# Designs tried in a protein design run: peptides against a protein of PDB entry 5ZK1. Part 31

Target 1, 52 residues: chain A of PDB entry 5ZK1
Amino acid sequence: KREVRLMKNREAARECRRKKKEYVKCLENRVAVLENQNKTLIEELKALKDLY
Target 2, 52 residues: chain A of PDB entry 5ZK1 as posed
Amino acid sequence: KREVRLMKNREAARESRRKKKEYVKCLENRVAVLENQNKTLIEELKALKDLY

## One batch from the design tools (peptide; made by RFdiffusion4, then SolubleMPNN)

Design b2_p17_5_s4 (from b2_p17_5, 9 letters changed)
Fold by OpenDDE base, seed 5:
Structure b2_p17_5_s4 (fold): chain B 52 residues (1-52), chain A 17 residues (1-17)
Amino acid sequence: as target 1 above (52 residues)
Amino acid sequence: KLEELLKKLEALKKFEE
């Protein structure tokens, strides 16, 4: 009984670390996309201001 | 909670494509 509980705890801890890593990677990718979109929109707004 | 946040972020990526 003790060994099975220790195995299940190790599995749960591995899964928790995996899910956390996937969440962080998903946030990092979203931040990078939004930063690039904001950069492009700022450049387009500058180009529009330079036409007037 | 974490799985729900992952699903929300996957849905946002599909909207940005």
Scores: peptide ipSAE 0.020, ipTM 0.439, DockQ to the pose 0.042
Fold by OpenDDE base, seed 2:
Parts: C-alpha cells; sequence; structure tokens
Structure b2_p17_5_s4 (fold): chain B 52 residues (1-52), chain A 17 residues (1-17)
C-alpha cells in the first residue's frame, strides 16, 4: 500500500510539472505575439505621424 | 482547469494571427 501511494504521488508530481511547463510555454508564445503586434502598431503610428 | 486555460489561450492566439 505505501509504495503504490508513493508511485501515484511521483506520477502526479510529473504530470503537475508537465502541465506547468505547457502553461508557461503558452504564455511565452502569447507574450511574443503581443510584443510583435505592439511593435508593429508603434511603427505604424510613427509612420503615420511622419506623414503630417 | 489548466487544460481549459491552455485551450482559451490557444484560441485567443489563433484569433490574433
Amino acid sequence: as target 1 above (52 residues)
Amino acid sequence: KLEELLKKLEALKKFEE
């Protein structure tokens, strides 16, 4: 009984670390997209300002 | 809960691309 509980805890801890890694990767990808969009919008706003 | 948040972020990423 104790060994089975320790195995299940190790499996749950591996799964928790996997899910956390996937979540961080998703946030990093989201930040990269938003940073690129903000850069493009700032460049477009500068180009528009340089026309006037 | 975490899988649902991942799905929501993936859906938002696809909407902004």
Scores: peptide ipSAE 0.022, ipTM 0.444, DockQ to the pose 0.042
Fold by OpenDDE base, seed 4:
Structure b2_p17_5_s4 (fold): chain B 52 residues (1-52), chain A 17 residues (1-17)
Amino acid sequence: as target 1 above (52 residues)
Amino acid sequence: KLEELLKKLEALKKFEE
């Protein structure tokens, strides 16, 4: 009984670390996409302001 | 609404420098 509880705790700790790593990666990808979109929109607005 | 968009644009320009 004790060994099975220790095994389940080790598995739960591995799964918690995996989920945290995936969540951070999803946030990093979302930040990179939003930064690129903002850069493009600023460049487009600058080009429009320099044209008129 | 337009003034709020212009303020957001000025804030974004300061993060790109």
Scores: peptide ipSAE 0.023, ipTM 0.486, DockQ to the pose 0.111
Fold by OpenDDE base, seed 3:
Structure b2_p17_5_s4 (fold): chain B 52 residues (1-52), chain A 17 residues (1-17)
Amino acid sequence: as target 1 above (52 residues)
Amino acid sequence: KLEELLKKLEALKKFEE
């Protein structure tokens, strides 16, 4: 009984670390898209300001 | 909880692409 619980806990901890890595990668991709969009919007706002 | 957050982020990524 104890060894089976320790095995399941190790498996759950591995799965938790895997899911956390996938979550961080998804956030990093989201941040990169938003940073690029913000850069484009700032450049467009600058170009609009330079026309006035 | 973590899988639900991943699904929400994947849905948001598809909306911005």
Scores: peptide ipSAE 0.020, ipTM 0.437, DockQ to the pose 0.041

Design b2_p17_7_s1 (from b2_p17_7, 8 letters changed)
Fold by OpenDDE base, seed 5:
Structure b2_p17_7_s1 (fold): chain B 52 residues (1-52), chain A 17 residues (1-17)
Amino acid sequence: as target 1 above (52 residues)
Amino acid sequence: SRAEELLKEKEEILKSL
């Protein structure tokens, strides 16, 4: 009985760490996409301003 | 952050149009 509870706790702790890593990776990817979109829109605004 | 710098740069560009 005790060993099975310790095994389940170790599995739950591994799963918690996995989910946290996936969440951080999702946030990092969203930040990178938004930074790239921001850069492109700044470059487009500069190019439009240079035409007038 | 770099994202906050890019947002500030956009706001400055938009004020100068």
Scores: peptide ipSAE 0.030, ipTM 0.579, DockQ to the pose 0.050
Fold by OpenDDE base, seed 3:
Structure b2_p17_7_s1 (fold): chain B 52 residues (1-52), chain A 17 residues (1-17)
Amino acid sequence: as target 1 above (52 residues)
Amino acid sequence: SRAEELLKEKEEILKSL
């Protein structure tokens, strides 16, 4: 009985760490996409300003 | 942050158009 509870706790702790890592990776990817989009839009606005 | 710098740069460009 005790060993089964300790095994389930270790499994739940592994799953919690996995979910946290996946969430951080999703946020990092979203930040990288938004930074790239902002950079492109700034470059486009500069190019338009240099034409007028 | 780098994202906040890019937002400020975008806002300054938009004010100068």
Scores: peptide ipSAE 0.032, ipTM 0.591, DockQ to the pose 0.050
Fold by OpenDDE base, seed 2:
Structure b2_p17_7_s1 (fold): chain B 52 residues (1-52), chain A 17 residues (1-17)
Amino acid sequence: as target 1 above (52 residues)
Amino acid sequence: SRAEELLKEKEEILKSL
């Protein structure tokens, strides 16, 4: 039936939007972690340079 | 971007070691 195909398409489109939102959130979290790690490493390098 | 600024700062520190 045409209705069953339209229902399956609506479900697939909802799932595609969900997966895209989760992927973007994963990237945003990874960027925030890497920026914090880079900041900490820069601060550690500065502290080491000030000791020598 | 903030990431590009931090990368530049890291490169400046590494050049000064």
Scores: peptide ipSAE 0.033, ipTM 0.600, DockQ to the pose 0.047
Fold by OpenDDE base, seed 4:
Structure b2_p17_7_s1 (fold): chain B 52 residues (1-52), chain A 17 residues (1-17)
Amino acid sequence: as target 1 above (52 residues)
Amino acid sequence: SRAEELLKEKEEILKSL
């Protein structure tokens, strides 16, 4: 039936948008962690240089 | 690009070390 095909298409489109949102959030979290780690390592290198 | 800007910023930080 046409209605069942339209329902399945609307479900697939909702699931595609959900997966895209979760993937972007995972990338944003990974970027924030790497930026923080990079900042800490730069601060540690500066502190080490100021000691010697 | 944004990636080239981030590389330049890191290079300037490393020069300031």
Scores: peptide ipSAE 0.027, ipTM 0.505, DockQ to the pose 0.044

Design b2_p17_7_s2 (from b2_p17_7, 9 letters changed)
Fold by OpenDDE base, seed 4:
Structure b2_p17_7_s2 (fold): chain B 52 residues (1-52), chain A 17 residues (1-17)
Amino acid sequence: as target 1 above (52 residues)
Amino acid sequence: DEVEKLLKEKEEILKSL
């Protein structure tokens, strides 16, 4: 009984760490996309201003 | 922080319009 509980706890801890790593990677990818979009929009706004 | 830099650049552009 004790060993089965320790095994299940180790499995749950591995799954929790996996889910956390996947969530962080999803956020990092979303940040990189938004930073690139913001950079492009700022460059476009600057180019429009330099025409007037 | 690159986000903070882009926000400052945006604010400077918007103030100068």
Scores: peptide ipSAE 0.032, ipTM 0.525, DockQ to the pose 0.049
Fold by OpenDDE base, seed 1:
Structure b2_p17_7_s2 (fold): chain B 52 residues (1-52), chain A 17 residues (1-17)
Amino acid sequence: as target 1 above (52 residues)
Amino acid sequence: DEVEKLLKEKEEILKSL
C-alpha cells in the first residue's frame, strides 16, 4: 500500500537524522578532546623549553 | 579560530627547538 511506503520513508528519514546528529556529536567531542590534547602538548613543549 | 591559533603556536615552538 502507498501509506506503508510513506510510513517507512518517514521512519527512515527520522533514523537518518538521528544517526547524523549522533555522528556530529561524536565529531564535536573528538574535536574538543584533540584541541585539549594539542593545548596540553604545546604547554608541555613550552615548559620543556623554559627548562633549557 | 582556536585550532588555527594552536597550530600557529605549535609551528612557532617546533621552529624554535
Scores: peptide ipSAE 0.028, ipTM 0.538, DockQ to the pose 0.048
Fold by OpenDDE base, seed 5:
Structure b2_p17_7_s2 (fold): chain B 52 residues (1-52), chain A 17 residues (1-17)
Amino acid sequence: as target 1 above (52 residues)
Amino acid sequence: DEVEKLLKEKEEILKSL
């Protein structure tokens, strides 16, 4: 009984760390995409302003 | 922060249109 509970706790702790790492990576990727999109939109707006 | 700079640059561009 005790060993099975300790095994399940270790598995749950591994899964919690995995999910946290995946969530952080998803946020980092979304930030990088939004920063790049923002940069491109700013450059496009500058280029449009320089034409008029 | 680079996001904060990009937001400020957008705001200045939008005020100047």
Scores: peptide ipSAE 0.031, ipTM 0.513, DockQ to the pose 0.048
Fold by OpenDDE base, seed 2:
Structure b2_p17_7_s2 (fold): chain B 52 residues (1-52), chain A 17 residues (1-17)
Amino acid sequence: as target 1 above (52 residues)
Amino acid sequence: DEVEKLLKEKEEILKSL
């Protein structure tokens, strides 16, 4: 009984770390996309202001 | 999942001891 509980706990801890890594990667990708979109919009707004 | 299968097999072995 004790060994089974320790094995299941080690598996659950591996799965928790995997899910956390996937969630962080999803957030990092979303941040990179939003930062690039924001930079492009700021550059377009500057180019439009320099025409007037 | 293959890990869940291996865990079940080990649980059956540990019940027979």
Scores: peptide ipSAE 0.070, ipTM 0.683, DockQ to the pose 0.012

Design b2_p17_7_s3 (from b2_p17_7, 9 letters changed)
Fold by OpenDDE base, seed 2:
Parts: structure tokens; sequence; C-alpha cells
Structure b2_p17_7_s3 (fold): chain B 52 residues (1-52), chain A 17 residues (1-17)
């Protein structure tokens, strides 16, 4: 009984670490997209301001 | 799993951007 509980705990801890890694990767990708969009919008706003 | 649902929703949001 104890060994089976320790095995299940190790499996649950591996799955928790996997899900956390996937969540962080999703946030990193979203940050990279938003940073690129913000950079483009700032460059477009600057180009528009330099026309007036 | 609630975390798996949240990861699927966030992937969908990244595909819409």
Amino acid sequence: as target 1 above (52 residues)
Amino acid sequence: DKMEKLLKEKKKILEEL
C-alpha cells in the first residue's frame, strides 16, 4: 500500500510539472506576440506622427 | 482537468492573434 501511494504521488508530481511547463510556454508565446504587436503599433504611430 | 481546459482556451486565443 505505501509504495503504490508513493508511485502515484511521483506520477502526480511529474504531471503537475509538465502542466506548469506547458502553461509557462503558452504565456511566453503570448508575451512574444503582444510585444511584437505593440512594437509594430508604436512604429506605425511614429510613422503617422512624422507625416504631420 | 481544469488546467487542461485553461491550456486549450489559451491555445485558441493564440491562434486568433
Scores: peptide ipSAE 0.025, ipTM 0.522, DockQ to the pose 0.051
Fold by OpenDDE base, seed 4:
Structure b2_p17_7_s3 (fold): chain B 52 residues (1-52), chain A 17 residues (1-17)
Amino acid sequence: as target 1 above (52 residues)
Amino acid sequence: DKMEKLLKEKKKILEEL
């Protein structure tokens, strides 16, 4: 009984760490895309300001 | 003019950036 509980807890802890790593990677990718889009929009708006 | 107002608003936003 004790060994089976320790095995299940170890598996649950591995799965929790995996899900956390995937979530952080998804956030990092979303931040990088939004930062690049924001940079491009600011550059386009500056170029438009220099025309007027 | 409506276009002139929009250009003035965009210029203000670009002064804060």
Scores: peptide ipSAE 0.028, ipTM 0.527, DockQ to the pose 0.053
Fold by OpenDDE base, seed 3:
Structure b2_p17_7_s3 (fold): chain B 52 residues (1-52), chain A 17 residues (1-17)
Amino acid sequence: as target 1 above (52 residues)
Amino acid sequence: DKMEKLLKEKKKILEEL
């Protein structure tokens, strides 16, 4: 009984670490997209200010 | 799992951006 619980806990801990890594990767990709969008919007706002 | 649902929702948001 104890060894089976320890095995299941090790498996759950591995899966938790895997899912956390996937979550961080999704956040990193979202940040990269938002940073690119913000850069484009800042460049567009600069171009509009340079016309006035 | 609650975390797999969250990962699916976050992937969907990335596809909409």
Scores: peptide ipSAE 0.027, ipTM 0.535, DockQ to the pose 0.049
Fold by OpenDDE base, seed 5:
Structure b2_p17_7_s3 (fold): chain B 52 residues (1-52), chain A 17 residues (1-17)
Amino acid sequence: as target 1 above (52 residues)
Amino acid sequence: DKMEKLLKEKKKILEEL
């Protein structure tokens, strides 16, 4: 039936948008963690260089 | 699905950091 196909398409489109949003959020969180870790490592490397 | 597996792998990497 056409109506059942249209319902399944709307559900699949909602799920596709949800998964894309979750993927972007996961990448954003990983970037933020890596930027913070890199900042800390750069600060530690500066502090070690200032000791010599 | 493949996208769900990728999301699980990426979440695991974030928990290990």
Scores: peptide ipSAE 0.026, ipTM 0.529, DockQ to the pose 0.052

Design b2_p17_7_s4 (from b2_p17_7, 10 letters changed)
Fold by OpenDDE base, seed 4:
Structure b2_p17_7_s4 (fold): chain B 52 residues (1-52), chain A 17 residues (1-17)
Amino acid sequence: as target 1 above (52 residues)
Amino acid sequence: SRMEQLLKEKEKILKEL
């Protein structure tokens, strides 16, 4: 009984760490895309201002 | 925070425009 509980706890802890790593990677990718889009929009706004 | 830094940088850029 004790060993089975320790095994299940180790599995749950591995899965929790995996889910956290995947969530952080998804946030990092979303931040990189939004930072790039924001940079492009700022460059376009500067180029439009320099024409007037 | 990193979010507060990004907001301050946006506000700077919008003031320079």
Scores: peptide ipSAE 0.036, ipTM 0.394, DockQ to the pose 0.049
Fold by OpenDDE base, seed 2:
Structure b2_p17_7_s4 (fold): chain B 52 residues (1-52), chain A 17 residues (1-17)
Amino acid sequence: as target 1 above (52 residues)
Amino acid sequence: SRMEQLLKEKEKILKEL
């Protein structure tokens, strides 16, 4: 009984760390995409202003 | 943050158009 509980706790702790790492990576990717989109939109707005 | 800087720059450009 004790060894099975310790094994299940180790498995749950590994899964928790994996899910946290995946969530952080998803947020980092979303931030990078939104930063790039904002940069492009600012450059396009600046180029439009310089034409008129 | 870098995002807040980009948003402020966008808002500045939009006010100058």
Scores: peptide ipSAE 0.025, ipTM 0.503, DockQ to the pose 0.049
Fold by OpenDDE base, seed 3:
Structure b2_p17_7_s4 (fold): chain B 52 residues (1-52), chain A 17 residues (1-17)
Amino acid sequence: as target 1 above (52 residues)
Amino acid sequence: SRMEQLLKEKEKILKEL
């Protein structure tokens, strides 16, 4: 009984670390897209301001 | 951070428009 609980805990901890890594990678990709969009919008707003 | 810089730059541009 104890060894089976320790095995299941180790498996759950591995799966938790895997899911956390996937979630962080998803956030990093979203941040990179949003940073690029914000950069483009800032450049467009500067170009618009330089016309007036 | 880079994001904080972009947000500050956006806020400056929006105040000057």
Scores: peptide ipSAE 0.026, ipTM 0.484, DockQ to the pose 0.054
Fold by OpenDDE base, seed 1:
Formats: sequence, structure tokens, C-alpha cells
Structure b2_p17_7_s4 (fold): chain B 52 residues (1-52), chain A 17 residues (1-17)
Amino acid sequence: as target 1 above (52 residues)
Amino acid sequence: SRMEQLLKEKEKILKEL
């Protein structure tokens, strides 16, 4: 019984770390995309303001 | 942060349009 509980805890801890790493990577990618989109939109808004 | 600076710049431009 004790060894099975320790094995399950190690597996759950590995899965928790995996899910956290994937979630952080997803957030980092989303931040990079949103920063690029904001930069482009700011440049487009400046170009439009300089035209009118 | 860099993102907060970009958001502030966007808000400034939108107020000046």
C-alpha cells in the first residue's frame, strides 16, 4: 500500500509539472503574438494619423 | 513592462485621433 501511494504521488507530480510547463509556454506564445499585434496596430495608427 | 508601454502608446494615439 505505501509504495503504490508513493508511485502515484510521483506520477501526479510529473503530470502537474508537465501541465504547468505547457501552460506557461502557451502564455509566452500568446504574449509574443499580442505584443507583435499591438506594435503593428500602433504603427498603422501612426501612419494613418500622419496621412490625415 | 514593454507591454504596458505599448498599451499606453496605443491609448495616447487613440486620444489624439
Scores: peptide ipSAE 0.026, ipTM 0.499, DockQ to the pose 0.052

## One batch from the design tools (peptide; made by RFdiffusion4, then SolubleMPNN)

Design b2_p18_1_s1 (from b2_p18_1, 10 letters changed)
Fold by OpenDDE base, seed 3:
Structure b2_p18_1_s1 (fold): chain B 52 residues (1-52), chain A 18 residues (1-18)
Amino acid sequence: as target 1 above (52 residues)
Amino acid sequence: KKKKIEELQKRIKEALSK
């Protein structure tokens, strides 16, 4: 009985660490996309102002 | 001038759609 509880706890701890790593990676990817979009929009707005 | 403004406005719209 004790060994089965320790095994299930180790599995739950591995799954918790996996989910946390996937969530951080999703946030890092979204930040990189938004930073690139903002950079592009700022450069395009500058190019529009320089044409007037 | 006008065609280059239309091209930049198109690129802005494409960047906002992602």
Scores: peptide ipSAE 0.094, ipTM 0.727, DockQ to the pose 0.672
Fold by OpenDDE base, seed 1:
Structure b2_p18_1_s1 (fold): chain B 52 residues (1-52), chain A 18 residues (1-18)
Amino acid sequence: as target 1 above (52 residues)
Amino acid sequence: KKKKIEELQKRIKEALSK
């Protein structure tokens, strides 16, 4: 009984670490996309202002 | 001027669609 509980806890801890790693990777990818979008939008807005 | 505004508007739309 104790060993089965310790095994299930180790499995749950591995799954929590996996989910956290996937979530961080998703956030890092989203930040990189948003930073590139923001840079592009600032550059194109500047180029629009320089035409007026 | 008009063609350059249309090009910049296209690039803004392409940037927002990613």
Scores: peptide ipSAE 0.093, ipTM 0.726, DockQ to the pose 0.849
Fold by OpenDDE base, seed 4:
Structure b2_p18_1_s1 (fold): chain B 52 residues (1-52), chain A 18 residues (1-18)
Amino acid sequence: as target 1 above (52 residues)
Amino acid sequence: KKKKIEELQKRIKEALSK
């Protein structure tokens, strides 16, 4: 009985660490996309203002 | 000038739609 509880707790802790790593990677990818979009929009808005 | 403005406005609209 005790060993089975310790095994299940180790499995749950591995799954929690996996889910946290996937969530952080999703946030890092979203930040990189938004930063690149923002940079492009600022450069295009500057180029638009320089034409008027 | 006008055609280049229309192209930049199109790219801005495409970037805001993502």
Scores: peptide ipSAE 0.077, ipTM 0.710, DockQ to the pose 0.614
Fold by OpenDDE base, seed 5:
Order: sequence, then structure tokens, then C-alpha cells
Structure b2_p18_1_s1 (fold): chain B 52 residues (1-52), chain A 18 residues (1-18)
Amino acid sequence: as target 1 above (52 residues)
Amino acid sequence: KKKKIEELQKRIKEALSK
């Protein structure tokens, strides 16, 4: 009984670490996309302002 | 001026589509 509970806890801990790593990677990718979009929008707004 | 605005609008649209 104890060994089976310890095995299940080790499996649950591996799955928790996997899900956390995937979630962080998804956030990092979304931040990089938004930062690039914002940089582009700021550069284009500056270029539009320099035309008027 | 107009052609440069159209190119900037295209680049904005391409950046927002990612």
C-alpha cells in the first residue's frame, strides 16, 4: 500500500512539472509575439508621425 | 505620402496577423 501511494505521487509530480513547463513556454511565446507587435506598432506610429 | 501610408498599414496588418 505505501509503495503504490509513493509511485502515484511521483507520477503526479512528473505530470505537474510537465504541465508547468508547457504553460511557461506558452506564456514566453505569447510575450515575445506581443513585444514584437508593440515594437512594430510603435515604429509604424513614429513613421506616420514623421510624415505629417 | 499615400503609397508610404499603404505600405505601413500593410506592415501593421502583417505584424497583427502573427
Scores: peptide ipSAE 0.066, ipTM 0.704, DockQ to the pose 0.821

Design b2_p18_1_s2 (from b2_p18_1, 8 letters changed)
Fold by OpenDDE base, seed 2:
Structure b2_p18_1_s2 (fold): chain B 52 residues (1-52), chain A 18 residues (1-18)
Amino acid sequence: as target 1 above (52 residues)
Amino acid sequence: KEEKIKELLEKIEEALKK
């Protein structure tokens, strides 16, 4: 009984760490996309303003 | 000038679609 509970706890801890790593990677990718979009939008808005 | 404004607007629209 005790060993099975310890095994299940180790499996749950591995899965929690896996899910956290995947979530952080998803956030990092979304931040990189948004930063690039904002940079592009700011540059194109500046270039548009410099035409007037 | 007008063609350059169209090009800049197209790039803004492309950036918003991503």
Scores: peptide ipSAE 0.031, ipTM 0.546, DockQ to the pose 0.770
Fold by OpenDDE base, seed 1:
Structure b2_p18_1_s2 (fold): chain B 52 residues (1-52), chain A 18 residues (1-18)
Amino acid sequence: as target 1 above (52 residues)
Amino acid sequence: KEEKIKELLEKIEEALKK
């Protein structure tokens, strides 16, 4: 009985670490996309202002 | 000038769709 509880706790801890790693990777990808979008928008808005 | 403004607006629209 004790060993089965320790095994289940180790499995739950592995799953929590996996989910955290996937969530961080999703955030890193979203940040990189938004940073590139903002850079592009700022550059194109500057180019529009330089034509006015 | 107008054509260059259109090209820049199209790029802004493409950047907003991603």
Scores: peptide ipSAE 0.030, ipTM 0.560, DockQ to the pose 0.778
Fold by OpenDDE base, seed 5:
Structure b2_p18_1_s2 (fold): chain B 52 residues (1-52), chain A 18 residues (1-18)
Amino acid sequence: as target 1 above (52 residues)
Amino acid sequence: KEEKIKELLEKIEEALKK
């Protein structure tokens, strides 16, 4: 029936939006970790260079 | 100097493990 197809499409659209939000949050968390790692590495490499 | 270089290398290794 048309109504069952419309219901399934609404559910699939909700699930697609949920998965997209979770993926963006995962990327934002990974970017924040990598930015903090890079900052730490640059600061420690600078401190190593200042010892020579 | 050498001890301070070791401490800095340990921090770099810890940063790479996260």
Scores: peptide ipSAE 0.032, ipTM 0.554, DockQ to the pose 0.809
Fold by OpenDDE base, seed 4:
Structure b2_p18_1_s2 (fold): chain B 52 residues (1-52), chain A 18 residues (1-18)
Amino acid sequence: as target 1 above (52 residues)
Amino acid sequence: KEEKIKELLEKIEEALKK
């Protein structure tokens, strides 16, 4: 009985660490996309402003 | 000049849709 509880707790801790790593990777990817979009928009708005 | 303004507006609209 004790060994089965310790095994289940180790499995739950592994799954919690996996989910946290996947969530951080999703946020890092979203930040990189938004930073690139903002950079492009700023460069295009600057080029547009320099034409008026 | 006007054609280059249209091209830049189209790129801005495409970037805002993502």
Scores: peptide ipSAE 0.027, ipTM 0.537, DockQ to the pose 0.635

Design b2_p18_1_s3 (from b2_p18_1, 7 letters changed)
Fold by OpenDDE base, seed 4:
Structure b2_p18_1_s3 (fold): chain B 52 residues (1-52), chain A 18 residues (1-18)
Amino acid sequence: as target 1 above (52 residues)
Amino acid sequence: KEEKIKELEERIKEALSK
């Protein structure tokens, strides 16, 4: 009984670390996309203002 | 690792407010 509980705890701790790593990677990708989109829109707005 | 999550969440919030 004790060994099975310790095994399940080790598995749960591995899964929690995996999920946290995946969440950080998802946030990093989302930030990179949004920052690039914002930069592009600012550059487009600047180019539009420079035409008039 | 928690600090890095907070930094990324703040950058998302800032990028969505522009």
Scores: peptide ipSAE 0.022, ipTM 0.505, DockQ to the pose 0.029
Fold by OpenDDE base, seed 2:
Structure b2_p18_1_s3 (fold): chain B 52 residues (1-52), chain A 18 residues (1-18)
Amino acid sequence: as target 1 above (52 residues)
Amino acid sequence: KEEKIKELEERIKEALSK
């Protein structure tokens, strides 16, 4: 009984670390996309303002 | 690792508020 509980706890801790790593990767990708889009939109707005 | 999640979540909020 004790060994099975320790095995399940180790498996759960591995899965929690995997999910946290995947979530960080999703956030990093979302930040990179949003920062690039925001930069492009600001550059387009400046270029438009410099034409008028 | 939790601090890095908070930093990335804050950068998302700042990028969405502009």
Scores: peptide ipSAE 0.037, ipTM 0.600, DockQ to the pose 0.029
Fold by OpenDDE base, seed 3:
Structure b2_p18_1_s3 (fold): chain B 52 residues (1-52), chain A 18 residues (1-18)
Amino acid sequence: as target 1 above (52 residues)
Amino acid sequence: KEEKIKELEERIKEALSK
């Protein structure tokens, strides 16, 4: 019984580390996209304001 | 690693609040 609990805990800890790595990668990609979109929109809005 | 998640979550929140 103890060895099976330790094995399941090691598996759960590996899976938690995997999910955390995937979540960080998802957040990094989302931040990069949103920051690029916001930069483009701010530059477009500035160019529009500089015309009027 | 947890601090980096919090930093990225805050940057997303700031980007969505504009």
Scores: peptide ipSAE 0.034, ipTM 0.588, DockQ to the pose 0.029
Fold by OpenDDE base, seed 5:
Formats: structure tokens, C-alpha cells, sequence
Structure b2_p18_1_s3 (fold): chain B 52 residues (1-52), chain A 18 residues (1-18)
């Protein structure tokens, strides 16, 4: 009984670390996309302000 | 690892508030 509980806890801890790594990668990708979009929009707004 | 998640979540909030 104790050994099976320790095995299940080790598996759950591996899965938790995997999910956390995937979540960080998802956030990194989302930040990179949003920062690039904001940079483009700021450059477009600057180009429009420099035209008038 | 928790700090890095908080930093990335804050950068998302800042990017969505502009």
C-alpha cells in the first residue's frame, strides 16, 4: 500500500512539472506575439502622426 | 519558476491594457 502511494505521487509530481513547463512555453509565445503586435501598432500610429 | 510565470502573466496584462 505505501509503495503504490509513493509511485502515484512520483507520477503526479512528474505530470505537474510537465504541465508547468508547457504553461510557461504558452505564456512566452503569447507575450512574444502581443509585444510584436503592440510594436507594429505603435509604429503604425507613429507613421500616421508623422504624416499630419 | 513561479516568479517567471508571474512576470509573463504581468507582461500579458500590460500588453492587453495598451
Amino acid sequence: as target 1 above (52 residues)
Amino acid sequence: KEEKIKELEERIKEALSK
Scores: peptide ipSAE 0.034, ipTM 0.598, DockQ to the pose 0.030

